Peptides against a protein of PDB entry 4J2C. Designs and how they scored, part 1

All scores and structures are predictions.

Target 1, 107 residues: chain A of PDB entry 4J2C
Amino acid sequence: MEDPFFVVKGEVQKAVNTAQGLFQRWTELLQDPSTATREEIDWTTNELRNNLRSIEWDLEDLDETISIVEANPRKFNLDATELSIRKAFITSTRQVVRDMKDQMSTS
Unless a header shows other numbers, all headers, positions and changes below count from the first letter of the chain.
Peptide ipSAE was made for these designs. It is ipSAE averaged over its two directions, with the distance scale d0 held at 1.0 Angstrom where the peptide's residues are scored. Compare it between designs on one protein only; published cut-offs may not apply.
A fold fails the geometry check if it doesn't show the stated peptide or something in it is severely misdrawn.

## One batch from the design tools (peptide; made by RFdiffusion4, then SolubleMPNN)

Design b2_p17_1_s2
Fold by OpenDDE base, seed 4:
Structure b2_p17_1_s2 (fold): chain B 107 residues (1-107), chain A 17 residues (1-17)
Amino acid sequence: as target 1 above (107 residues)
Amino acid sequence: SKYEEIAKKFLQRLKQK
């Protein structure tokens, strides 16, 4: 049986880093409109939202795998430590995404 | 199982890249 976290964790982490870079540029463009074009603002905003949405979608799938494992722990050979690591990854990643989304929604 | 379906989904995406 394949492990979903093994497959996608690195991809999610990379997507988070990309989103953080886009978010930084997004804030810079809005902080000083004289240095920004409408085209770049729109592009950056769209790219950022798309990246965040992609991350959230993957986190939903990963969160579901946690629920499945916890519902039938005997079927899966994940110890408490590994399960905690996976939960922490989802929680911390969601927080990072939420912080960016909150700042975007209030701007 | 749903677990296997999720795993296959991610594997399929990686193969497309």
Scores: peptide ipSAE 0.479, ipTM 0.877, DockQ to the pose 0.712
Fold by OpenDDE base, seed 1:
Structure b2_p17_1_s2 (fold): chain B 107 residues (1-107), chain A 17 residues (1-17)
Amino acid sequence: as target 1 above (107 residues)
Amino acid sequence: SKYEEIAKKFLQRLKQK
């Protein structure tokens, strides 16, 4: 059977990088209003939120695969090291997303 | 299985890009 992480990990990482770029621009626009238009602020904000939401959705699915594997380890050819890597990826990615969301909500 | 369903979901998305 196909491995969900093999399929989507790169896509999630790319989405994170995109979100980080949008977040940086979002911050720059708010820090210097003289260079910011309402249109760009709104576009950047919406694109950022959409990307973050997409990442969170994928992380939920990936998190479920972890639970399934742990419930029946013999069915899946994943060792403890690989499982730890996958758990760490989900945890760290959620933290990155949370940090951006927290800053957006408090501004 | 749910695992396979998730995998298929991601594969389908990948093929659409």
Scores: peptide ipSAE 0.495, ipTM 0.880, DockQ to the pose 0.711
Fold by OpenDDE base, seed 3:
Structure b2_p17_1_s2 (fold): chain B 107 residues (1-107), chain A 17 residues (1-17)
Amino acid sequence: as target 1 above (107 residues)
Amino acid sequence: SKYEEIAKKFLQRLKQK
């Protein structure tokens, strides 16, 4: 049985890093309009939203895997420590995404 | 199973990259 976390965790982390970079640029463009073109603003905003959406989609799937494991723990070879790590990853990543989304929605 | 479906979904994406 394939473990979804080893497959997607790295991609999610990469997407988070990409989003954070885009968010930083997004913030800079809004803080100094003289340095911003409409094209770059639109591109940055769209790329940022796409990355955040991608992350959220993956987190939903990962969250479901946690529920499945907890519903039938004997079927899976995940100890309490690993399960805790996975839960923490989802929680912390969701918070990072939320923080960026909150700032975008209020700008 | 749903677990396997999710795993296959991610694996398929990995193969595309």
Scores: peptide ipSAE 0.485, ipTM 0.878, DockQ to the pose 0.703
Fold by OpenDDE base, seed 5:
Parts: C-alpha cells; sequence; structure tokens
Structure b2_p17_1_s2 (fold): chain B 107 residues (1-107), chain A 17 residues (1-17)
C-alpha cells in the first residue's frame, strides 16, 4: 500500500519555503513603495496566492489520509508516533499559511 | 479506496515532474 506522505510532504515543504520568500518580498514591496512596481507587486501577490492555494489543497488530502488511518489503524502500518508527527505537520503548516493569508487580507 | 486514490494522485504528479 502506497503512503501519500512520503510523496507530497517534500513538495509541501518546498512550497512553504517559496511562499515565505514571496511573502517577505510582498511585505517589503508594500512597506517601501519607492522600490516597488505595480508589475512586481502583482506578480509576487499572484505567485504567493498560488503557492498558498497549492499547499492548502495538498494539506486537505493529507488530512483526509489521517482520518482514514485513525478510522482503521490495523489496516495501516503507522505507529502512534508517526501519526502524531503527520498531524503536527499539517497543523503547523496550516497555521503558517493562515498567518500569511491573514496579513494579506488586512493589507 | 480513497486512501489509495489520494496516493495515486500524488504519485502521478511525481511522475510528471
Amino acid sequence: as target 1 above (107 residues)
Amino acid sequence: SKYEEIAKKFLQRLKQK
């Protein structure tokens, strides 16, 4: 049986890193208009939103796998420690995404 | 199963990269 986490976790982490970089640039552009062009602001904003959306989509699927495993633990070869790690990853990643989205929505 | 469907989807993306 295939394990979705080994496939997508790395991609999610890369997307988070990319989003954090874009978010940093986004804040810099908005805080110093003299260094910002409309084109870069638009590009940065769009790329950031795309990355955040991608992360949220994958987290939704990963969260579903957690629910499935918890519903039938005997069917899957995951111990409690691994399950906790996966749940923590989803929770913390969602929080990171939420923090960025909250700041974007209030700007 | 839904679990396998999710896994398949992610595996397909991996192959496309």
Scores: peptide ipSAE 0.437, ipTM 0.862, DockQ to the pose 0.699

Design b2_p17_8_s1
Fold by OpenDDE base, seed 4:
Structure b2_p17_8_s1 (fold): chain B 107 residues (1-107), chain A 17 residues (1-17)
Amino acid sequence: as target 1 above (107 residues)
Amino acid sequence: NVYEKLVKKREERKKLL
């Protein structure tokens, strides 16, 4: 049976890096309006939101894989450490996304 | 295969992003 977790995890990690770059630019544009155009702010904001949405959907998919494994623990033979690592990745990534979203909503 | 179904669902969603 194929395990898609690591494939999706890798894509999430790339998307997080992209989002963090966009978030940094977003912060810079708002910090110094003299270097910013409304067009770039809007583009950056939209790209960032789209990336965050993509990450959130992927995290839901990863969460579902956890549920599948936990429903049939002997079938997948994942030890407690690996399962913990997978859960921790989802939790920590959700927090990273939440932090960016919170800062965007309060700025 | 439950994983295959999940992968298919994900691929379909990717077309909308």
Scores: peptide ipSAE 0.263, ipTM 0.817, DockQ to the pose 0.574
Fold by OpenDDE base, seed 5:
Structure b2_p17_8_s1 (fold): chain B 107 residues (1-107), chain A 17 residues (1-17)
Amino acid sequence: as target 1 above (107 residues)
Amino acid sequence: NVYEKLVKKREERKKLL
């Protein structure tokens, strides 16, 4: 059985980096509306939301893999250290996404 | 295969984004 976790993790990391860049631009556009066109605001907002949504879905999938492994650890041949790393990645990434979403909802 | 099901679900979801 092939373990796809590292592939999904990589795509999540890429999406997080992209989202952080978009979030920075989104913040800049809000800080100086004179430099912002409606087109760029809409594009940035949509791209940011799409990335965040993608990340959240992927994190749910990654979370499910954790539950599956914990239900039958011998079947999947993962040690406690690797499992802890995976859990930490999911937890910390969720917080990063949550922080961006919270700031977007309060602006 | 559990992982294959997750991969398939993920691939289908990506088409919607």
Scores: peptide ipSAE 0.267, ipTM 0.822, DockQ to the pose 0.662
Fold by OpenDDE base, seed 1:
Structure b2_p17_8_s1 (fold): chain B 107 residues (1-107), chain A 17 residues (1-17)
Amino acid sequence: as target 1 above (107 residues)
Amino acid sequence: NVYEKLVKKREERKKLL
């Protein structure tokens, strides 16, 4: 049985980097309307939301993999350190997504 | 295989994003 965690983690990391860039541009466009077109605002907002949605789905999948491992530890042979690293990644990434979503909802 | 089921579920979802 292959461990899919690293593949999904890598895609989450790429999506986070993309989302952070989009979020920065989203903030810039809303702060200075003279530099913004409705088309760019709409594109940026939609791309940002799509990336955040993708991340959230992947984080749920990653969280499920942890539950699977913890249900049958002998089958997967992951040590406590690796599990802690995986859990920390999910927790910190969820916070990053939450922070962006909170700022979008209050604007 | 629980991982295979998860991978298939994820792949199907990604087609909709």
Scores: peptide ipSAE 0.269, ipTM 0.822, DockQ to the pose 0.539
Fold by OpenDDE base, seed 2:
Structure b2_p17_8_s1 (fold): chain B 107 residues (1-107), chain A 17 residues (1-17)
Amino acid sequence: as target 1 above (107 residues)
Amino acid sequence: NVYEKLVKKREERKKLL
């Protein structure tokens, strides 16, 4: 049986790493506007927002997989531990995204 | 199956990024 969870998880993790790098640069540009060009600010902001949006979409997909598994646990042969790990990943990643979005919204 | 449907949906949304 094909289980796409880990493929999506991997892509989410990559997007998180990219977003964190962009977020760091975004904060640097914001902290010292004299060294920032409008072009870099716009690019960084747009790339960051795109990555965050991608992550949020993937997390929704991952959430749906959880619901599917919980509706038919026998079919997917996932124990409670594995399911908890998957849920924890989604929860923690949402928190990471939320933290970045909160800081962006207050700037 | 349900996973295939999710994959298709995900691929379609990625085109919007």
Scores: peptide ipSAE 0.263, ipTM 0.820, DockQ to the pose 0.570

## One batch from the design tools (peptide; made by RFdiffusion4, then SolubleMPNN)

Design b2_p20_7_s1
Fold by OpenDDE base, seed 4:
Formats: C-alpha cells, structure tokens, sequence
Structure b2_p20_7_s1 (fold): chain B 107 residues (1-107), chain A 20 residues (1-20)
C-alpha cells in the first residue's frame, strides 16, 4: 500500500484554493451590498466555513501522521527532507486558514 | 474521491506505510 499523505495533501490544496476563491467573493459581497443577496452571502459564507473546517480536519490528521513518524523514524522510509516538507505544508496551510478566519471574525 | 467540504475526512487515517 502507498503512503496516502500526498492524496490528503492534494485534497487540502484544492480546498484551500476553493476557500480562497470563496473568501474573495465573500469580501466582494460585503463590500458592495447592492450586488449581494442574502442568499448568496449565506451560501458563500457556509461554503467558505465548510472548506476551512475540512482543511483543519485534514491538517489535524496529517499532523498526527507526523507524530507517528517522529515517534519511530526508522520504521518509515521518509527522509528528513520529506518530513520537513510535510511539516512545512501543515504549518503554512494553517496560517492561510487562520488569516481567512481572522478576517471573517472581524468583518 | 468525493468533496470533503460537508463531510468528515473521507480517507482512512493517512498514516505512512512502514518500511519493508
């Protein structure tokens, strides 16, 4: 069986891109109420929040896999570089999510 | 695969496979 990390990573990346698009639309809707309907605002907000939650959920799972590897490094074929890349991905993605959430909570 | 936006993680725990 293959390492499924890249599969989840790919899904997270797709969700991030989707969230960023939704966030942009969310911002536009709030900046110009004349072009916004309550229905679209609600839909966009819900989709955005769902994507962000999905990302956070996956990141928690990915983060747990890091802990598993670090608990017994020799058990796995991952080298230090790959592990670093995985950790960096989780950290940077969490930051991206946090930035969007912060802006949503203050708008 | 399916969209995960409104679902829990659709994948089993993504733990790395042990070395042979």
Amino acid sequence: as target 1 above (107 residues)
Amino acid sequence: TAKAAKEKNKYAFPAPVPRA
Scores: peptide ipSAE 0.142, ipTM 0.750, DockQ to the pose 0.033
Fold by OpenDDE base, seed 5:
Structure b2_p20_7_s1 (fold): chain B 107 residues (1-107), chain A 20 residues (1-20)
Amino acid sequence: as target 1 above (107 residues)
Amino acid sequence: TAKAAKEKNKYAFPAPVPRA
């Protein structure tokens, strides 16, 4: 049976890239109201929030798999290096999402 | 614009493969 972790990881990475592009446009629109329509602001904000929500949902599932392994490590064929890489990915991605959400909540 | 809900995961839960 194949481990699907890398598939979900790939989807999260794509969503992060998309969110970062949308976040950049979001900041530009809010910084210069003369070039921004309310329609584009609303569209950009909606797409951005949808991507961030998608990321958070996937990270919850990925994080649960880490908890399962750490609760009973000998049950699984994952070495310490691979587990560390998975944990680091989740931690760093959560930070990226938090940074964008913090800026959105203060604007 | 309406905020879209997250669709169901098309993949099984990404649990690691148990040791044989």
Scores: peptide ipSAE 0.137, ipTM 0.741, DockQ to the pose 0.027
Fold by OpenDDE base, seed 1:
Structure b2_p20_7_s1 (fold): chain B 107 residues (1-107), chain A 20 residues (1-20)
Amino acid sequence: as target 1 above (107 residues)
Amino acid sequence: TAKAAKEKNKYAFPAPVPRA
């Protein structure tokens, strides 16, 4: 079986890509109301929020795994490089989510 | 991620694999 971190990481990456597409459409709809229906705006907004929430949920789990490894590094087969990559992924992904959420909250 | 945000991940907690 593949390292479960990589499985979740892959799903998070897919969710981020989906969210980015939804976010782009969301901005397009709000920037040109003549091309937008309330139904599409609401649907896009809800799907976007759901994706962002899903990402945040998984990031919490992934973040906890970091703490587990760091609490007892000898127990696991993770080198410093891989651990740093995992940390960076969580940090950067959280920033991407925050950026979208901030723009949504101010619109 | 494959389930609704309000649902638990379909996979078990992504705990690291212990050394053999």
Scores: peptide ipSAE 0.162, ipTM 0.753, DockQ to the pose 0.032
Fold by OpenDDE base, seed 2:
Structure b2_p20_7_s1 (fold): chain B 107 residues (1-107), chain A 20 residues (1-20)
Amino acid sequence: as target 1 above (107 residues)
Amino acid sequence: TAKAAKEKNKYAFPAPVPRA
């Protein structure tokens, strides 16, 4: 049986990887604007923000699933270990997003 | 997901799989 959590998790992970690449380019572009076009800066910034927003939205959905499971644990085939892993993924991913957003806000 | 993701998600909400 396919668990939808893993599908979304995979999408989030992909978005994180993409965001990290975009973030790196974003920092490079802003460090030396003379080497970048406004078009590239805008594109990179928009793509980065879009990815971050996508991640945040998915994490909210994933977080809600945790609450659903915790409300009725026996209904689902998820033990405490699996639930902890899912929580850890959400927490760590939120931190990654937060770190990028914090750096963007200070630039 | 459907709202924020550029690519549509198969699941509108990633509901947990009920135990059989």
Scores: peptide ipSAE 0.166, ipTM 0.751, DockQ to the pose 0.033; fails the geometry check

## One batch from the design tools (peptide; made by RFdiffusion4, then SolubleMPNN)

Design b2_p21_4_s3
Fold by OpenDDE base, seed 2:
Structure b2_p21_4_s3 (fold): chain B 107 residues (1-107), chain A 21 residues (1-21)
Amino acid sequence: as target 1 above (107 residues)
Amino acid sequence: SSQQQQQQQQQQQQLQSLLSS
């Protein structure tokens, strides 16, 4: 059986990179309205929100995988280090998403 | 989008497979 954690993790990482690029552009558009079109602002905002929602859903999926592994330690045989790395990834990624959402909500 | 929806659905199926095995 293939560990689904890595598949979802890969998608999360891609979405985070995309979101960070969109967030940077979003910030630039709002800081310099003279170079921004309403169409690009709307597009960037929507794409960014969609990516963030996708990440949040995937993180919930990753949390569930952690719960399954912890409930069946002998079946998956993951050591403490691996579990810690997985949990740290989820925690840090949630923080990254939260930071972007906080900045968007205050704009 | 449909593509994103399909991707999320596949990930759910993978999780269900993990639960059932």
Scores: peptide ipSAE 0.102, ipTM 0.721, DockQ to the pose 0.000
Fold by OpenDDE base, seed 4:
Structure b2_p21_4_s3 (fold): chain B 107 residues (1-107), chain A 21 residues (1-21)
Amino acid sequence: as target 1 above (107 residues)
Amino acid sequence: SSQQQQQQQQQQQQLQSLLSS
């Protein structure tokens, strides 16, 4: 059976890539209002926010997964190095989300 | 969106199923 962490990790990575694209477009729309419609601005903003929320929710699930694995180390056969890598992924991803959210809140 | 919410629900169920087995 596939490791459940990697399933969620894959979805998070896809969502991050999507969010980055939306964020770039969001920035472009705000930088050049002459080429931006209110409809696209609203759509992009909402899609971006929803995507970021989805990532945050998935990261919470990943955190719970870490706790479960740490409580049952023999069941999942994960060493300290792998757990560290997983925790680092969660931490770095949260930072990426936070950076985008911070920029959105100041605009 | 409804699609996103549904996908999250499915993901949660899959995760719980894998971790509870």
Scores: peptide ipSAE 0.098, ipTM 0.723, DockQ to the pose 0.000
Fold by OpenDDE base, seed 1:
Structure b2_p21_4_s3 (fold): chain B 107 residues (1-107), chain A 21 residues (1-21)
Amino acid sequence: as target 1 above (107 residues)
Amino acid sequence: SSQQQQQQQQQQQQLQSLLSS
């Protein structure tokens, strides 16, 4: 009944919050080896990567919907402000994911 | 992860409803 974009947006936001928590733990584990086991490092790393991949998949789908909406403005009847908000969400979320991935790759 | 996969499938169906309406 509600706009599917906002449903997915909510799920992405939850996944981002989860990923940020996992990333914080990941950082803590690497900064203090005395409190870190290889098992927890591996688990945290895998969970974090899974969350990031899930977010990226959702963002690809959302980005595709933006293109379709822009190509069919009469069908969806979204104003410029709505489209800008949707695009900004995708762009900013991609940057958040990229920042975490970059730090993980340089570890 | 299985829960996550199921959730993604549901979201895909919702997006298709938006695009097909």
Scores: peptide ipSAE 0.102, ipTM 0.723, DockQ to the pose 0.000
Fold by OpenDDE base, seed 5:
Structure b2_p21_4_s3 (fold): chain B 107 residues (1-107), chain A 21 residues (1-21)
Amino acid sequence: as target 1 above (107 residues)
Amino acid sequence: SSQQQQQQQQQQQQLQSLLSS
């Protein structure tokens, strides 16, 4: 039996890893413009933003599941520990995305 | 991208399945 939450969680984690790699390259390109082409800067920036946007969308879906589960505890029967883990994942991931977005907006 | 859109659609269906079970 497959749990959809964990499927989406896995995809979010992959997107986060990809975004972190792109963010590192983005930082390198901006730190030394002599090594950067406009094409690579644009590609890296776009890919990074797309990944971050994808993560945010998935987190909204995951957050909605939390709200629905909390509103209907008899239907889903999730224990408190699992619910806390799910909430923590969403919160921490949002912070990771926010940190990257903040740095992109100020650079 | 089309790939992202396809994944988004699939995830939406999985979410719906979770909420309907």
Scores: peptide ipSAE 0.110, ipTM 0.727, DockQ to the pose 0.000

Design b2_p21_4_s4
Fold by OpenDDE base, seed 4:
Structure b2_p21_4_s4 (fold): chain B 107 residues (1-107), chain A 21 residues (1-21)
Amino acid sequence: as target 1 above (107 residues)
Amino acid sequence: SSEQQQQQQQQQQQLQKQLSS
């Protein structure tokens, strides 16, 4: 068994940054239709949704890593502080995703 | 995208291998 948490965390962070950029563009396109083509709106919307789904799947993987580490404390030797940081990252990232999804659903 | 979907699948499989090791 290995601890792939930070590898997946890195991918999540990249996806979050990408999603935030797409979300900003998505907002701009909807706020000013004169600067938007249907093709860009569709592309941006789909890419944003795909990124958000990717993040959600990776967060489930991160949850699994937490479970594995907690079930094998002697193997991974992580203290409570590190586990709390990892859990906080997952929780806060889920909130970021939820906020974007909520705004998309009400647009 | 297909690229993202493929990367997601590869990542998931790799994670399972590492967690099961």
Scores: peptide ipSAE 0.136, ipTM 0.737, DockQ to the pose 0.000; fails the geometry check
Fold by OpenDDE base, seed 1:
Structure b2_p21_4_s4 (fold): chain B 107 residues (1-107), chain A 21 residues (1-21)
Amino acid sequence: as target 1 above (107 residues)
Amino acid sequence: SSEQQQQQQQQQQQLQKQLSS
């Protein structure tokens, strides 16, 4: 077994950045219908949902890595500080995703 | 989006290998 946390973290961060851009465009399209086509709205919405779903799957994988590391402390040699940082990243990212999903569901 | 889905699928497989070794 290996520690793939930072590899997955990097992919999550990229997906979050992409999602945030799509979310911003999504809000702009809905705020000014004269500049928006149904096609772009649908495309943006779909891409955004796909990115959010991707993030959620990766976060589940990150949770699993946490469990594995905690179950094998002598193999991975992570201190409490790094472990807390990893957990904080997962928690904060889930909140970011949740906030975007909540705003999309209320529109 | 199709290539993104494929990339994610490959990523999940790679993660499985890393977590199982």
Scores: peptide ipSAE 0.140, ipTM 0.743, DockQ to the pose 0.000; fails the geometry check
Fold by OpenDDE base, seed 3:
Structure b2_p21_4_s4 (fold): chain B 107 residues (1-107), chain A 21 residues (1-21)
Amino acid sequence: as target 1 above (107 residues)
Amino acid sequence: SSEQQQQQQQQQQQLQKQLSS
């Protein structure tokens, strides 16, 4: 039993950065159809959805790590501050993903 | 992409092993 939180966190952060870039391009393509091709729109949309899905899966893994740490406080010996930071990261990241998904579903 | 999906699958397997030990 190990604590892989930061390993997963790193992957999540990379995926979030990628998703944000794709989302920006996605909005630009939809706002100016004259500069967009259907192929680029489809590609961008699919890549964005794939990244968001990846993030969601990783967040589930992060939630599991939190549960394990909280169930075994003596083994991991995390202080309250670190645990709060971990939880805050998960919560805020879920919100970021949700916001992008909501905008995509309404377009 | 297929590569990203495969990488994620492997990562989840690795994490499961770490969490089970």
Scores: peptide ipSAE 0.140, ipTM 0.744, DockQ to the pose 0.000; fails the geometry check
Fold by OpenDDE base, seed 5:
Structure b2_p21_4_s4 (fold): chain B 107 residues (1-107), chain A 21 residues (1-21)
Amino acid sequence: as target 1 above (107 residues)
Amino acid sequence: SSEQQQQQQQQQQQLQKQLSS
């Protein structure tokens, strides 16, 4: 049993950055059709949704790591502060994803 | 897209392996 939290966290952070870039492009394409092809819109939308889905899956994995760590305190030897930081990361990241999804659904 | 999904699946599998060991 290992603690892969930071490895997954790194991947999530990269995916979030990618998603934010795609989201920005997505908004630009929809705001100015003269600079957008349907192909790019579809590609951007698809890539964005895929990234968001990837993040959501990783966050579920991170949640599972939290449960395992909390169930095995002696093995991982994590203090309350670190656990709080980990939980905060998951919570805040979910909010970021939710905000993007909400904006996409209302467009 | 398929490549991304495959990578995600592989990542989840190795994570489960690490969590189960």
Scores: peptide ipSAE 0.153, ipTM 0.751, DockQ to the pose 0.000; fails the geometry check

## One batch from the design tools (peptide; made by RFdiffusion4, then SolubleMPNN)

Design b2_p24_5_s1
Fold by OpenDDE base, seed 1:
Structure b2_p24_5_s1 (fold): chain B 107 residues (1-107), chain A 24 residues (1-24)
Amino acid sequence: as target 1 above (107 residues)
Amino acid sequence: EEEEEEEEEERKKAREELRKFYKE
């Protein structure tokens, strides 16, 4: 079986792109309330929150694989550089999600 | 709508493959 880590990574990246689009629209709606309906604000907010939650769940799954690999290094025999790249992806993506969530909570 | 459903199934499949590869 091919290592599915990068398949899930790709799905997360796609979800991040979707969330960033929703976040931009969310920001636009709040910056110009005269052009925004309550319905669109609510829809955008809910879609964004759902997408962010999905990303967070996938990141938890990816993070768990890191723990499994580190606990069983001989079984998976991953290169240290590759493992670092995987960790960096999880860390950076969590930060992207956190930044959006922080802005939503303070607005 | 159909595309969203297909994406959800694809994500579900990916998570299942992840489980099988790393936990079995």
Scores: peptide ipSAE 0.535, ipTM 0.857, DockQ to the pose 0.906
Fold by OpenDDE base, seed 3:
Parts: C-alpha cells; sequence; structure tokens
Structure b2_p24_5_s1 (fold): chain B 107 residues (1-107), chain A 24 residues (1-24)
C-alpha cells in the first residue's frame, strides 16, 4: 500500500487556498461597507471559520502520523529529510491558520 | 451541492486511507 500522507497534504493545501480566498473577501467586505451585505458578511465569516476548523482537524491527523512514525521507526523507515519536510508543512500551515484567526479576532 | 458532496467523500476516503496505513 502506498503512503497516503501526500494525499491528505494535498487536500490541506487546497483548503488553505480556499480559506485565503475567503479571508481576502472577508477583509474587503469589512473595509468597504458600500459593497457588502450583512448576508454576504455572515456567509463569508462562517465559511472561513468552518474551513479553518477543517484544516486544523486535518493537521491533527497528519501530526498524529508523525508521532506514530517516530514511535515505530523500524516499521516505516522514513527518510529523516522527508520526516522534516512533513513536520515543516504542519508547522507552517498552522502558522498560516493562526495568522488568519488572529486577524479575525482583532476585527 | 454535488461538487461539495464529492469533495467531502474524497476527504473521507483520504482520512480512511491514512488510518489504514498508519494504524493497521
Amino acid sequence: as target 1 above (107 residues)
Amino acid sequence: EEEEEEEEEERKKAREELRKFYKE
């Protein structure tokens, strides 16, 4: 069986792109009330929050695989460089999500 | 709506494959 880590990684990357688009629209709606309706603001806000939550959940699943590999190194025999790349992806993606959440909480 | 359902199914499949590979 092939390692499905990259499949979930790809799904997370797509979700991040979607969230970033929603975040941009969210910012635009709040900065220009003349082009914003309450309905669109609420929809965008809810969709953004839901997407961010989904990303965080998927990152937890990916992070768990790291823990499993580190606890069972002989079973998986992952290259150290590959493991570092996987960890870096999780860390950097969490930072991207945190940055958006911080902006939302201060608005 | 159909696109959203397909996307959710893909996500479920990916999570299930992840579980089978790492936890089996």
Scores: peptide ipSAE 0.528, ipTM 0.853, DockQ to the pose 0.860
Fold by OpenDDE base, seed 4:
Structure b2_p24_5_s1 (fold): chain B 107 residues (1-107), chain A 24 residues (1-24)
Amino acid sequence: as target 1 above (107 residues)
Amino acid sequence: EEEEEEEEEERKKAREELRKFYKE
């Protein structure tokens, strides 16, 4: 069986891109009330939050795989560089999500 | 809506594969 880490990673990346688009629209709607409807704001906010939640959930699963690999190094025999890349992806993606959530909570 | 369903199924499958690979 092929390592599915990259499949989930790819899905997270797609979700991040979608969330960033929604976040941009969310920002635009709040900055120009004359062109924004409550319906679109609510829809955008809901979609954004759902995407962020999905990302966070997948990141937890990905993070768990790191712990499993580190606890069982001989079973997986992953390259140290690859493991570092995986950790960096999780860390950086969590930061991206956190930044969006922080801005939403302060608006 | 159909696209969303497909995406959810894809995510579900991916999570299942992840579990099978790392937890079994």
Scores: peptide ipSAE 0.535, ipTM 0.858, DockQ to the pose 0.900
Fold by OpenDDE base, seed 2:
Structure b2_p24_5_s1 (fold): chain B 107 residues (1-107), chain A 24 residues (1-24)
Amino acid sequence: as target 1 above (107 residues)
Amino acid sequence: EEEEEEEEEERKKAREELRKFYKE
């Protein structure tokens, strides 16, 4: 069996791109209410929240794999560079999600 | 909607593969 970490990583990245698009539309709708319908605002908000939640869920799973690898280094035989890249991806992606969530909660 | 269902199934499959690879 191949290591599925990169598969989930790729899916998370796609979800981040989708969320960023939804977030951009969300900000536009709030900045110009005359061009926004309540229906579109609600849809965009819900889609964005659901997308962010999905990302957070996947990040938790990815983060758990890090702990498992570190507890069993010989079993998985990952070099330090790859492990660092994996950790950095999780950390940076969490920050991106946090930033969007913070802006949504203050608007 | 069908595309969303396919994406969700793909995500479920990926999560399952992750579990099998790392937890078994």
Scores: peptide ipSAE 0.531, ipTM 0.856, DockQ to the pose 0.904

